# Peptides against a protein of PDB entry 3V4O: the designs that were tried, part 4

Target 1, 234 residues: chain A of PDB entry 3V4O
Amino acid sequence: DQPLAKDKVALLIGNMNYREHPKLKAPLVDVYELTNLLRQLDFKVVSLLDLTEYEMRNAVDEFLLLLDKGVYGLLYYAGHGYENFGNSFMVPVDAPNPYRSENCLCVQNILKLMQEKETGLNVFLLDMCRKRNDYDDTIPILDALKVTANIVFGYATCQGAEAFEIQHSGLANGIFMKFLKDRLLEDKKITVLLDEVAEDMGKCHLTKGKQALEIRSSLSEKRALTDPIQGTEY

## One batch from the design tools (peptide; aimed at target 1 M128)

Design b1_p9_3_s2 (made by RFdiffusion4, then SolubleMPNN; from b1_p9_3, 5 letters changed)
Fold by OpenDDE base, seed 2:
Structure b1_p9_3_s2 (fold): chain B 234 residues (1-234), chain A 9 residues (1-9)
Amino acid sequence: as target 1 above (234 residues)
Amino acid sequence: MKLQSFSPD
C-alpha cells in the first residue's frame, strides 16, 4: 500500500536580479538549500537562477519532457510574482515595468500540461507575492483542468498578501524556506507536512500577522516526497 | 534583521 513514484523530478527557479524591478536576495540561498534536500529525497533536480522569459519557458518545457505517468513533479519558484483571479504568475528577470501576463508564466497553465502527462503527484511551492497586479487587466482563459486528485499548492503567503525575506548581515532567506527546510525530509503526506510548516511559521513572532502559509490541495492518496521510486532499493 | 517584501511596489 506504499505509494510509489515512477520517478521524481523537480524544477527550481530563483529570480532575484531583475532588470526593471527591485532585486531580491533570498532566492539564491533558498534554491540551494532546497536543491540539496530534494536530492536527498532522490529527486532529479534542475536548479536555475535569474531566468529570462525565454529561459523560463524553455526550462518548463524541458521539465515537462521528464514527466510521465506516475512521475512526481515538483515546481518551486522564488521571485516576484502576482495573482489575478486565482491565477499565479511568475515574473522573469527581464520582465518590463509594469509587467503583464504576456510577459510572465502562468502556473495553472503548467499544471494543465502536467495533468496531461498523467503524473502521480503535482506539487507547486510558490514563494512569491500574491497581490493583484493592477497594471494587468487581462482575464485569463484557462483550459479546464482534469480531476486528478494529485495536486498540492504551497503558497508562501495568503491570497492578496506579500511574501517576505529576512535580510541579516548581507544574507537573506525567504520566510517560507526558513521553516520548510526543517520538515521537508519527514516521511509524511505532503499536505500534512506543509500544515506543520504552517504551524511553525505561525509561532514565529517575525511572521505573525505578516505572512502565513496557505495550502491548496486535492490529494486523495497519502503521497509524500519521501515515497520511493519504483524499481529502486531503499 | 530586516523584512523585505517580494513585491516590486
Scores: peptide ipSAE 0.279, ipTM 0.862, DockQ to the pose 0.760
OpenDDE base, seeds 1, 3, 4, 5: peptide ipSAE 0.275, 0.276, 0.278, 0.268; ipTM 0.859, 0.859, 0.860, 0.856

Design b1_p9_3_s3 (made by RFdiffusion4, then SolubleMPNN; from b1_p9_3, 4 letters changed)
Fold by OpenDDE base, seed 3:
Structure b1_p9_3_s3 (fold): chain B 234 residues (1-234), chain A 9 residues (1-9)
Amino acid sequence: as target 1 above (234 residues)
Amino acid sequence: MELQSFSPD
């Protein structure tokens, strides 16, 4: 049977104008392009740029309020980030230099909260670096996750590696979004779709040996971003 | 065409 979503909600965050870190360019265009694509997929999309820690936490809280049983939730982040001990941290624009986990938002904590909402699908698209932050040795104690079998992580790069943007013209594009946007509207299981994106990225001469997409999933059903919302098609 | 890292360092 065709999987159905109770609703589809996406939060897109692009951080570029950092106060104490190098400025980025790609998140502006990437968030814009992804917003347009997800709206074509009938997602309710909230797109935000250059969020402070306070604003970022508020955005996540508001996003969580829109989630409920059977809702598809998608979180996209483009900006500075790091990964320590398997935990992904998104860096707000007002983060200090150096930053620590207490200054950042932990993606796995957000996942825990999404699970409490009994969502139908949880998708994380993280366009950030995954290098170890040597200035933070804290090991977060996270609450145990439930076995929901509805989780998909799309990491723009491999563990311990960097994500890149293309500097070609006035408009910069992240490598991940460059390839994701060409396939996002395809009616395929989200993990299959991302696998095809990974292959496309792998053919790019600019990123060979520098950046590769990593997919991490626990998805037991054939869920796609194109899945219809209950009450619309059926 | 050049690549710029999202890394702060």
Scores: peptide ipSAE 0.291, ipTM 0.862, DockQ to the pose 0.822
OpenDDE base, seeds 1, 2, 4, 5: peptide ipSAE 0.275, 0.291, 0.287, 0.282; ipTM 0.855, 0.865, 0.861, 0.859

Design b1_p9_3_s4 (made by RFdiffusion4, then SolubleMPNN; from b1_p9_3, 4 letters changed)
Fold by OpenDDE base, seed 4:
Structure b1_p9_3_s4 (fold): chain B 234 residues (1-234), chain A 9 residues (1-9)
Amino acid sequence: as target 1 above (234 residues)
Amino acid sequence: EKLQSFSPD
């Protein structure tokens, strides 16, 4: 019984040219590489770079409009970020210094909205730091999530830890994408795939003890990024 | 190879 996706839609955001924060390099290449891979998996991919808060919110809104019952939704983010009280915040390029939650996009809020679309699969790949933002004392009260059992988080790093990019010869790749790209096309349950990526990353001497992939999932079905789109013939 | 943190610090 092969699971089917009604459609497959991905939003990829790479923020690197921050106005008030250190610039990054990896998001450029990482978004590009992931875009190519997801398109090979028949995802409809929207890839955007260096988004302001306004642009990010608009992009998410447009992304949500593409979601519907049974649709696979994938959100990838590479950039600055933080995690407060288990909530992940993506930082727009025009965020102030210091930034607060009101300046950022909460991933869990996006998830809530995705659940309202009755998606078949919700995948979040977050290539950002997960350190506490001490300048944000806001305790967000989020709406309760539904029990949809179709959620997968791939955190590039552990809670309270940092994510890194490898800079070499003027180029940079995120550690997460470095290993993810080698397995992304495999026909495996997404959580199994990410687990293998985690093991691969764990063998990297550069980030040993510094960065480790965390998988957080509630996925009751064998859903894979390779799942065919309903109504298509192969 | 050089590591760069995604941290804003």
Scores: peptide ipSAE 0.369, ipTM 0.897, DockQ to the pose 0.831
OpenDDE base, seeds 1, 2, 3, 5: peptide ipSAE 0.350, 0.364, 0.369, 0.365; ipTM 0.888, 0.896, 0.894, 0.894

Design b1_p9_4 (made by RFdiffusion4)
Pose (drawn by RFdiffusion4):
Structure b1_p9_4 (pose): chain A 234 residues (1-234), chain P 9 residues (1-9)
Amino acid sequence: as target 1 above (234 residues)
Amino acid sequence: ENLQSRYSE
């Protein structure tokens, strides 16, 4: 009755040195921090910075190859992003200005590929803005996803809104990771854990009225990032 | 402290 994971795998990407868009600073320290925390939780973690579109597609293919039945899969992205018609896109460092969906990675397409591997848990922590891209002409018409009841999204901000880091950030985490880092080791269902992070972030004066954590979850089973890996000793 | 957006503009 203790939920188990076949394995725990994560892909972390932090994009900062944009060629044609404002540069960011905090993704480096955000990625460094989450890598350490997830390693403490026995995840196999691939952590990468300043990825072009090509490198981002390759990184996600490698991550998909590590996924199989019952595996917990987690994707964390810190950098520029946007959301059109409910679909979230991650923007690579080589994105032109303006850019369209073909220059970017669609998170929903990644989730579809993860479900094909029959993962036991799918977690997306998207630490990026979610405003429309006016230059993105295209429409989704993506296939409906299977009902796997194991999907959790932890958006650093609401749809049509911005996610933030501290100006001239130096050593400071961005807002989402500032609060996520203090809770991530808790032995609680990931949905509940993210809800506590949402409450902590609500006390932050800098972001009142402009950034709030959004949890979207269909996870029915009580799964946690601290769940033991099957066949190891707990 | 001030905020910097991760918005691409």

Design b1_p9_4_s1 (made by RFdiffusion4, then SolubleMPNN; from b1_p9_4, 5 letters changed)
Fold by OpenDDE base, seed 3:
Structure b1_p9_4_s1 (fold): chain B 234 residues (1-234), chain A 9 residues (1-9)
Amino acid sequence: as target 1 above (234 residues)
Amino acid sequence: MKLQSFSPE
């Protein structure tokens, strides 16, 4: 049977103009391109750039309000980030130098809140570095996750590694988005789609040995971003 | 073509 989504909602965040950290270029173009693609997939898309901590938390709160039982939720982030003890942290543009977990948004905490909404699918596309932040040794106590079997993580890079953007012209793309955009509209299970993106990225001579896509999933159903919305003719 | 890391380091 064809899986159906009650609705499809995406929050895209691109942070590039950091106050206390190196500025980035790719998030601008990447968020724009992903927005157009997801809208073609009938996602309700909220795209935001250069968010402070306060603004990011508000954006996530508003995103969560749009989630409900059976809704597909997708969170995309492009910007500075780090990973400590398996927890992914997105860095707001007003984060101090050095930043700590208390200054950032924990993706796993967002996942917990999404599970409370009984979503049909939870997709995280994280285009950020995953190196450990040595300035933060805090181990956060996270709430226990439920077993929902509807979770997909697409990490732009491997654990402990960096994500890169290509500075070729005035319009730079992240390596992850460069390959993701070519396959995003394909009618395939999201994990299969990401696996193909991983293979495409692996053929890139520029990032060979430097950046590789990691897919982490607990997805027991054949869910795709192309899945039709309930009540819509297809 | 040049690669730029998303790392603040």
Scores: peptide ipSAE 0.264, ipTM 0.854, DockQ to the pose 0.833
OpenDDE base, seeds 1, 2, 4, 5: peptide ipSAE 0.255, 0.264, 0.260, 0.256; ipTM 0.848, 0.853, 0.852, 0.849

Design b1_p9_4_s2 (made by RFdiffusion4, then SolubleMPNN; from b1_p9_4, 6 letters changed)
Fold by OpenDDE base, seed 1:
Formats: structure tokens, C-alpha cells, sequence
Structure b1_p9_4_s2 (fold): chain B 234 residues (1-234), chain A 9 residues (1-9)
């Protein structure tokens, strides 16, 4: 029984030109390439670069408005970030130095809101660091997540670790996107696809012992990014 | 070739 998506919607955010933090390069090409790939998969893609806190929150709000029962939602983020107590925080370009949780967007809060939309699939691809932010002592009280069995996290790195981009002449992908882009169009369950990406990434000598893909999922159905949209023919 | 962390520090 082929799973069907009511629709497929993606929000891609790449933050590079931080005001108070080191600038990044990879998010530019990473967002661009992922945009093209997801559009080939019939995703409705909104791609945004260098968002302030206000703009990021607005983008997420607009993204959520496009979600509904059975819709596949994908959130991709490339930029600075951190993880405190299992909560992932995306850092806007206008975040202060140091930043705190109130300056950032909590991914788990977004997930909660996506669950309220009764989405068919929730995919988070987070190309950011997952180190503890020692400047933020806030322990957020998050709303309890529902058991929807449709959640997939692809973390570019391990908990407590860093994600990296390659600095050399010209534009290059981050380590995560470098391998993700080669498999993204494959007709496979998303967790299987990411597992293969993890193995490919594990062969990279540049990040051996430094960065490894982590997959966290509760997905009880064979959902793939290639799943057809309801009412369409393939 | 150098790796740049996505962490500010």
C-alpha cells in the first residue's frame, strides 16, 4: 500500500551572515541545492537566507499555515545552533553574543505545532551544532509531544558535537549536504535513506571522529520523500 | 582544506 501525501511542503532556512557571530558559507549552496532537489520531488519549497529572529518566526508561522492533515512537512536549517537538554535551537542572524533561548527558535516547539496540524510526516534536517550553550541556563518547559509515529530527525552531528563546513576556494557544501544530496531523490523510506547518508558520511576522512549523522525517528510507516501527492499521477 | 564549525565559539 503506497503511502500518499496530501501535499508536500518544505521550509529551508540558511543563516550565514551573522551580525555578532562568525559568518558561514555552506548554507548558501546547501539551501540552493536542497531547494532544487525537493522541487524535483514535488515539494512546495520556501527557501530563505539570513533571517532575523522576527523573520524566522514569521517564516515558521507561514510554513505552519501550509500544513494540514496528511501533509508532509520538512524543515531544513543550516546555520549556527545549539542544543540544551535535548532541545534544538536555531540561531537567527541578529542574535546577540552570547545568545539565549529567547533569541532563538526551538525546533521541538515547531514540531509540537506541526503535530497539531495532523501532518502525515514531519522531517527535520538540522545542519547545525548541537553543543550545550553554557550562556543559557534556561530549562524550557515544552508541551508534551503526541505519539504520531511520523517524526524523523536528521541531525548533521551527534548530540553535544559540532557540525562543520569545508573552507576552501569557492563554494562547497557542508558535510551533511555533501552526502545528502546524492541520495535525496532515492525512492526509499526516509529513515533508510538517511541511514545510507550516514554511512556515506562516515567514510569522510575530514570529519572522522568529529562529525557523524544522527537519526532520531518514530516512523511506523514506509514514508518517503518520493511519495506521490494525493490526486496526482506518477 | 579547513573545517569551520557551525558553532560561534
Amino acid sequence: as target 1 above (234 residues)
Amino acid sequence: MKLQSFSPT
Scores: peptide ipSAE 0.281, ipTM 0.861, DockQ to the pose 0.860
OpenDDE base, seeds 2, 3, 4, 5: peptide ipSAE 0.281, 0.281, 0.281, 0.270; ipTM 0.863, 0.862, 0.864, 0.860

Design b1_p9_4_s3 (made by RFdiffusion4, then SolubleMPNN; from b1_p9_4, 5 letters changed)
Fold by OpenDDE base, seed 4:
Structure b1_p9_4_s3 (fold): chain B 234 residues (1-234), chain A 9 residues (1-9)
Amino acid sequence: as target 1 above (234 residues)
Amino acid sequence: MELQSFSPE
């Protein structure tokens, strides 16, 4: 029995030109490459770069409007970020220095909203650091998540660790995307796919001991990014 | 190849 998606929608955000923080390079290429791959998988992809807080919130809102029962939703973020108390925060380009949670977008809040849409699959690919922000002492009280068993987190790095980009020959790619792109089109359960990416990344001598992919999932069905869209013929 | 952290630090 092949799982079916009612639709497949992806929001890709790459923040690199920060106003008050170090500029990045990898998000540009990474978003581009992922966009091309996801479109080959028949995702409806919205790719945005260098979003302010206002723009990011609007983008997420619009993304959520495209989600519905059975829809596959994928959120990719590349940029600065932090993790406090298990909550991932994406940093807009206009975030102050230092930034606080009120200046950022909480991924878990987005997940909660995605669950309300009764999506078929929720995939988060977070290419950001996961170090604690000591300047943010806010303890967020998040609403309890539903038990939907359709959630997959692909963290570019481990908790408390940093994510890196490779700068070479004027181009920069995130370590995560470097390996993800080679397997993304494979017809495999998304968690299995990411596990293989993790192994590939683990063989990279550049980030050994520095960055490792973490997969956090509650996925009770064999859902793949290659799953066909309901009502389509191949 | 050089590595750059996504950390603002």
Scores: peptide ipSAE 0.273, ipTM 0.852, DockQ to the pose 0.822
OpenDDE base, seeds 1, 2, 3, 5: peptide ipSAE 0.256, 0.270, 0.272, 0.262; ipTM 0.844, 0.852, 0.851, 0.848

Design b1_p9_4_s4 (made by RFdiffusion4, then SolubleMPNN; from b1_p9_4, 4 letters changed)
Fold by OpenDDE base, seed 2:
Structure b1_p9_4_s4 (fold): chain B 234 residues (1-234), chain A 9 residues (1-9)
Amino acid sequence: as target 1 above (234 residues)
Amino acid sequence: EELQSFSPE
């Protein structure tokens, strides 16, 4: 009854030193902390910072090559972003001002490609704003997704809202990571884990009415990040 | 403590 992963692979991207947009600080520390935690969970982790569009696309391609039937795939992104018509767009550091969809990476397109690999679990942790980009009037036409019942989205903020970082004397952490890191190692269904993170974040007086975690999932099995890899001892 | 938005604006 214990779900098994064929393998566990994570791609972590933190963009902060933008060329044409305000610089961020939190992605540096957040990517580092998440890397250490996921490695404790036996994930194969690739962590990258300040990626151009070209580099981001290559990183995603390489990430997809590591996916296969039954593999757990996790994509974490911290940086600038936007959401148009329910589609999430990650902004590379060399994106123009203003940026458009052709300058960015669509998360839902990545999901489609992950589904083609017949992964065991697809987790997206998106620490970015979800505001509408008024400078992008493109209506994306995405291929229909398969019904795989193995998808989990953890949005750092609500639809149409902003994500924030807390700065302390030059250091910064994202609000989402501040609470996620305290529970990430728990042996719980990933949606249950994120729900608890949502409650913890809801107790933060700094972000009340400003930022709240949103969970979107179609996960029909009790899969956790702590699930053992097939062929290993547990 | 200061809150900084991830907003590009």
Scores: peptide ipSAE 0.365, ipTM 0.883, DockQ to the pose 0.809
OpenDDE base, seeds 1, 3, 4, 5: peptide ipSAE 0.361, 0.361, 0.359, 0.356; ipTM 0.883, 0.882, 0.883, 0.880

Design b1_p9_5 (made by RFdiffusion4)
Pose (drawn by RFdiffusion4):
Structure b1_p9_5 (pose): chain A 234 residues (1-234), chain P 9 residues (1-9)
Amino acid sequence: as target 1 above (234 residues)
Amino acid sequence: EDLQSRFSE
């Protein structure tokens, strides 16, 4: 009755040095921090910075190859992003200005590929803005996803809104990771853990009225990032 | 402290 994971795998990407868009600073320290915390939780973690579109597609293909039945899969992205018609896109460092959906990675397409591997848990922590891209002409009409009841999204901000880091950030985490890092080791269902992070973030004066954590979850089983890996000793 | 957006503009 203790939920188990066949394996725990994560892909972390932090994009900062944009060629044609404002540069960011905090993704480096955000990725460094989450890498350490997830390693403490026995995840196999690939952590990468400043990825072009090509590198981002390759990184996600490698991550998909590590996924199989019952595996917990987690993707964390810190950098520029946007959301059109409910679909979230991650923007690579080589994105032109303006850019469209073909220059970017659609998170929903990644989720579809993860479900094909029959993962036991799918977690997306998207630490990026979610405003429309006016230059993105295209429409989704993506297939409906299977009902796997094991999907959790932890958006650093609400749809149509911005996610933030501290100006001239230096050593400071961005807002989402500032609060996520204090809770991630808790032995609680990931949905509940993210809800406590949402409450902590609500006390932050800098972001009142402009950034709030949004949790979207269909996870029915009580699964946690601290769940033991099957066949190891707990 | 001030905020910087991760918006692409």

Design b1_p9_5_s1 (made by RFdiffusion4, then SolubleMPNN; from b1_p9_5, 6 letters changed)
Fold by OpenDDE base, seed 3:
Structure b1_p9_5_s1 (fold): chain B 234 residues (1-234), chain A 9 residues (1-9)
Amino acid sequence: as target 1 above (234 residues)
Amino acid sequence: AELQSFSPT
């Protein structure tokens, strides 16, 4: 039987103009392109750029308010980030140098809150580096996650590795988005779709040996971003 | 084409 979404909601965040860290370029174009694609998939999309810590937390709170039982939730982030002890941290533009977990948003905490909403699908697309932050040696105490079997992580790079952007005469795209955009509209299980993106990325000579997509999932149903919304024509 | 890392360091 065809899975249905109660609704489909996405929050896209692109941070570029950091105050205390190197500026980025790709998030601008990447957020724009992803926004257009997700809207074609009937997602309700909120796209934001250059968010402070306060603004990011507010955006996540508002995003969570749109989630409910059976809703598909997608969070995309492009910007600086790090990973400590399996926890992914998104870095706001006003983060200090060096930054710590208190200055950042923990993706796993957001996942927990999404689970509390009893979402139908939780997708995280994280276009950021995953290197350890040596200036933060604390381990966050996280509440246990539920067993929901509806979680998909698309990491733009491997653990401990970096994500890159390609600059072309003033324009820049992240490596991840460069390949994701070509397949995002395909009617396939989201993990299958991402696997194909991973293969496409693997053929890029520029990033061979430097960046590889990692898919981490617990998805027991054939759910796709193309799944129709309950009560609509399909 | 030029590759630029998302890493701050």
Scores: peptide ipSAE 0.313, ipTM 0.861, DockQ to the pose 0.781
OpenDDE base, seeds 1, 2, 4, 5: peptide ipSAE 0.307, 0.312, 0.309, 0.308; ipTM 0.859, 0.862, 0.860, 0.858

Design b1_p9_5_s2 (made by RFdiffusion4, then SolubleMPNN; from b1_p9_5, 6 letters changed)
Fold by OpenDDE base, seed 4:
Structure b1_p9_5_s2 (fold): chain B 234 residues (1-234), chain A 9 residues (1-9)
Amino acid sequence: as target 1 above (234 residues)
Amino acid sequence: MELQSFSPT
């Protein structure tokens, strides 16, 4: 049977112009291109750039308000980030140097809140580094996640590794988006789609041994980003 | 083409 989404909502955040950290370039183009693709998939897309901690928290709150039972939720982030003890932290543009977890947004906490909305699918596409933050020894005590079997993480890089963007005279994608955009519109289970993206990325000589896509999922249903919205499937 | 890390460090 064809899975149906009650609705499809995406929050895309691209942070580039950091106040206390190196500037980035790829998030601008990556957010733009992903926005256009997701809109073709009938996602309601909110795209935001260069968010402060306050703005990021508000954006997530507003995003959560759009989620409900059966809704597909997709969170994309491109920017600085880190991972401590398996927890992913998105870094706002006004984060101090050095930053700590209290200055950042924990993705797993967002997932917990999404689960409370009884979403049909939770997709996280995280285009950020996953290196440990040595300036933060905090061990987060997170609430236990529910067993919802509707979770997909697409990490642009492996645990403990870095994500990269291409630097040239013009605008260019990050490595992850470079390959993701070629397959995003395919009618395939999201984990299968990402697996194919991983293989495509693996053929790239630029990032061999430096960056590899990691998929972490608990998805018991054949859910795709192309799934029709309930009431509009025919 | 050259790669730039997203790492702040």
Scores: peptide ipSAE 0.290, ipTM 0.859, DockQ to the pose 0.864
OpenDDE base, seeds 1, 2, 3, 5: peptide ipSAE 0.281, 0.282, 0.284, 0.274; ipTM 0.854, 0.856, 0.856, 0.853

Design b1_p9_5_s3 (made by RFdiffusion4, then SolubleMPNN; from b1_p9_5, 5 letters changed; failed a check: a repeat of another design)
Amino acid sequence: MELQSFSPE

Design b1_p9_5_s4 (made by RFdiffusion4, then SolubleMPNN; from b1_p9_5, 6 letters changed)
Fold by OpenDDE base, seed 3:
Structure b1_p9_5_s4 (fold): chain B 234 residues (1-234), chain A 9 residues (1-9)
Amino acid sequence: as target 1 above (234 residues)
Amino acid sequence: MELQSFSPD
């Protein structure tokens, strides 16, 4: 049977104008392009740029309020980030230099909260670096996750590696979004779709040996971003 | 065409 979503909600965050870190360019265009694509997929999309820690936490809280049983939730982040001990941290624009986990938002904590909402699908698209932050040795104690079998992580790069943007013209594009946007509207299981994106990225001469997409999933059903919302098609 | 890292360092 065709999987159905109770609703589809996406939060897109692009951080570029950092106060104490190098400025980025790609998140502006990437968030814009992804917003347009997800709206074509009938997602309710909230797109935000250059969020402070306070604003970022508020955005996540508001996003969580829109989630409920059977809702598809998608979180996209483009900006500075790091990964320590398997935990992904998104860096707000007002983060200090150096930053620590207490200054950042932990993606796995957000996942825990999404699970409490009994969502139908949880998708994380993280366009950030995954290098170890040597200035933070804290090991977060996270609450145990439930076995929901509805989780998909799309990491723009491999563990311990960097994500890149293309500097070609006035408009910069992240490598991940460059390839994701060409396939996002395809009616395929989200993990299959991302696998095809990974292959496309792998053919790019600019990123060979520098950046590769990593997919991490626990998805037991054939869920796609194109899945219809209950009450619309059926 | 050049690549710029999202890394702060």
Scores: peptide ipSAE 0.291, ipTM 0.862, DockQ to the pose 0.832
OpenDDE base, seeds 1, 2, 4, 5: peptide ipSAE 0.275, 0.291, 0.287, 0.282; ipTM 0.855, 0.865, 0.861, 0.859

Design b1_p9_6 (made by RFdiffusion4)
Pose (drawn by RFdiffusion4):
Structure b1_p9_6 (pose): chain A 234 residues (1-234), chain P 9 residues (1-9)
Amino acid sequence: as target 1 above (234 residues)
Amino acid sequence: SVPHKGEIS
């Protein structure tokens, strides 16, 4: 009755040095921090910075190859992003200005590929803005996803809103990771853990009225990032 | 302009 993971795998991407868009600073320290915490939780973690579109597609293909039945899969992205018609896109460092959906990675397409591997848990922590891209002409009409009841999204901000880091950030984490890092080691269902992070973030004066954590979850089983890996000793 | 992640102080 202890939920188990066949394996625990994560892909972390922090994009900062944009060629044609404002540069960011905190993704480096955010990725460094989450890498350490997830390693403490026995995840196999690939952590990468400043990825072009080509490198981002390759990184996700490698991550998909590590996924199989019952595996916990986690994707963390810190950098520029946008959201059109409910679909979230991650923007690579080589994105032109303006850019469209073909220059970016759609998170929903990644989730569809993860479900095809029959993962036991799918977690997306998207630390990026979620405003519309006016230059993105296109429409989704993506296939409906299977009902796997194991999907959790932890958006650093609400749809149509911005996610933040501290100006001239230096050593400071961005807002989402500032609060996520203090809770991530808790032995609680990931949905509940993210809810506590949402409450902590609500006390932050800098972001009142502009950034709030949004949890979207269909996870029915009580799964946690601390769940033991099957066949190891707990 | 296209959207981007924000900075705050």

Design b1_p9_6_s1 (made by RFdiffusion4, then SolubleMPNN; from b1_p9_6 with K5T S9E)
Fold by OpenDDE base, seed 5:
Structure b1_p9_6_s1 (fold): chain B 234 residues (1-234), chain A 9 residues (1-9)
Amino acid sequence: as target 1 above (234 residues)
Amino acid sequence: SVPHTGEIE
């Protein structure tokens, strides 16, 4: 009855040094800290920074190769992004200005591919803006998703809103990671954990009314990032 | 302009 993961694999991408867009700072720290936390949770973690479109696509492909039936897959992205018609697009560092969907990676397409692997859990943590990109009028036609009831989205910000970095003299976390890192190791259903993070963000004077976490999930089992890996000895 | 991550005070 204890949920078990066949394996736990995470791909973390932090894009900061954009060629044609404002440079970011927080992804460096956020990826680093999240990497350390997920490794404590026995995730196999691949962390990459400043990926071109080609490199991002390759990274996702390699990530997918590590997924299989019952594997927990976690994708974290910090960088520029946008959301059109409910589809989230991650922006590579070499994306043109303005960027379009053809220049970016669609998260929902990745989800579809993860479903084909019959994963045990699919977690997306998206620390990016969700404002509409008016320069992209493409209406994506996505393949139908299966009913796997193992999907969790943690959006750093609300639909149509921006994600923020903390203004600091030095490197600092993004707003999302600031709160996420404090709870990530808790042995709780991932949706419950994220809900608590959402409350923390909502109560903080700094972020109240400015940035709110959105959780979108279809998770029918009590799956946690702390779930043990099947067949492992501790 | 394109969407981007802003900074919060």
Scores: peptide ipSAE 0.034, ipTM 0.694, DockQ to the pose 0.791
OpenDDE base, seeds 1, 2, 3, 4: peptide ipSAE 0.023, 0.019, 0.032, 0.032; ipTM 0.644, 0.527, 0.679, 0.685

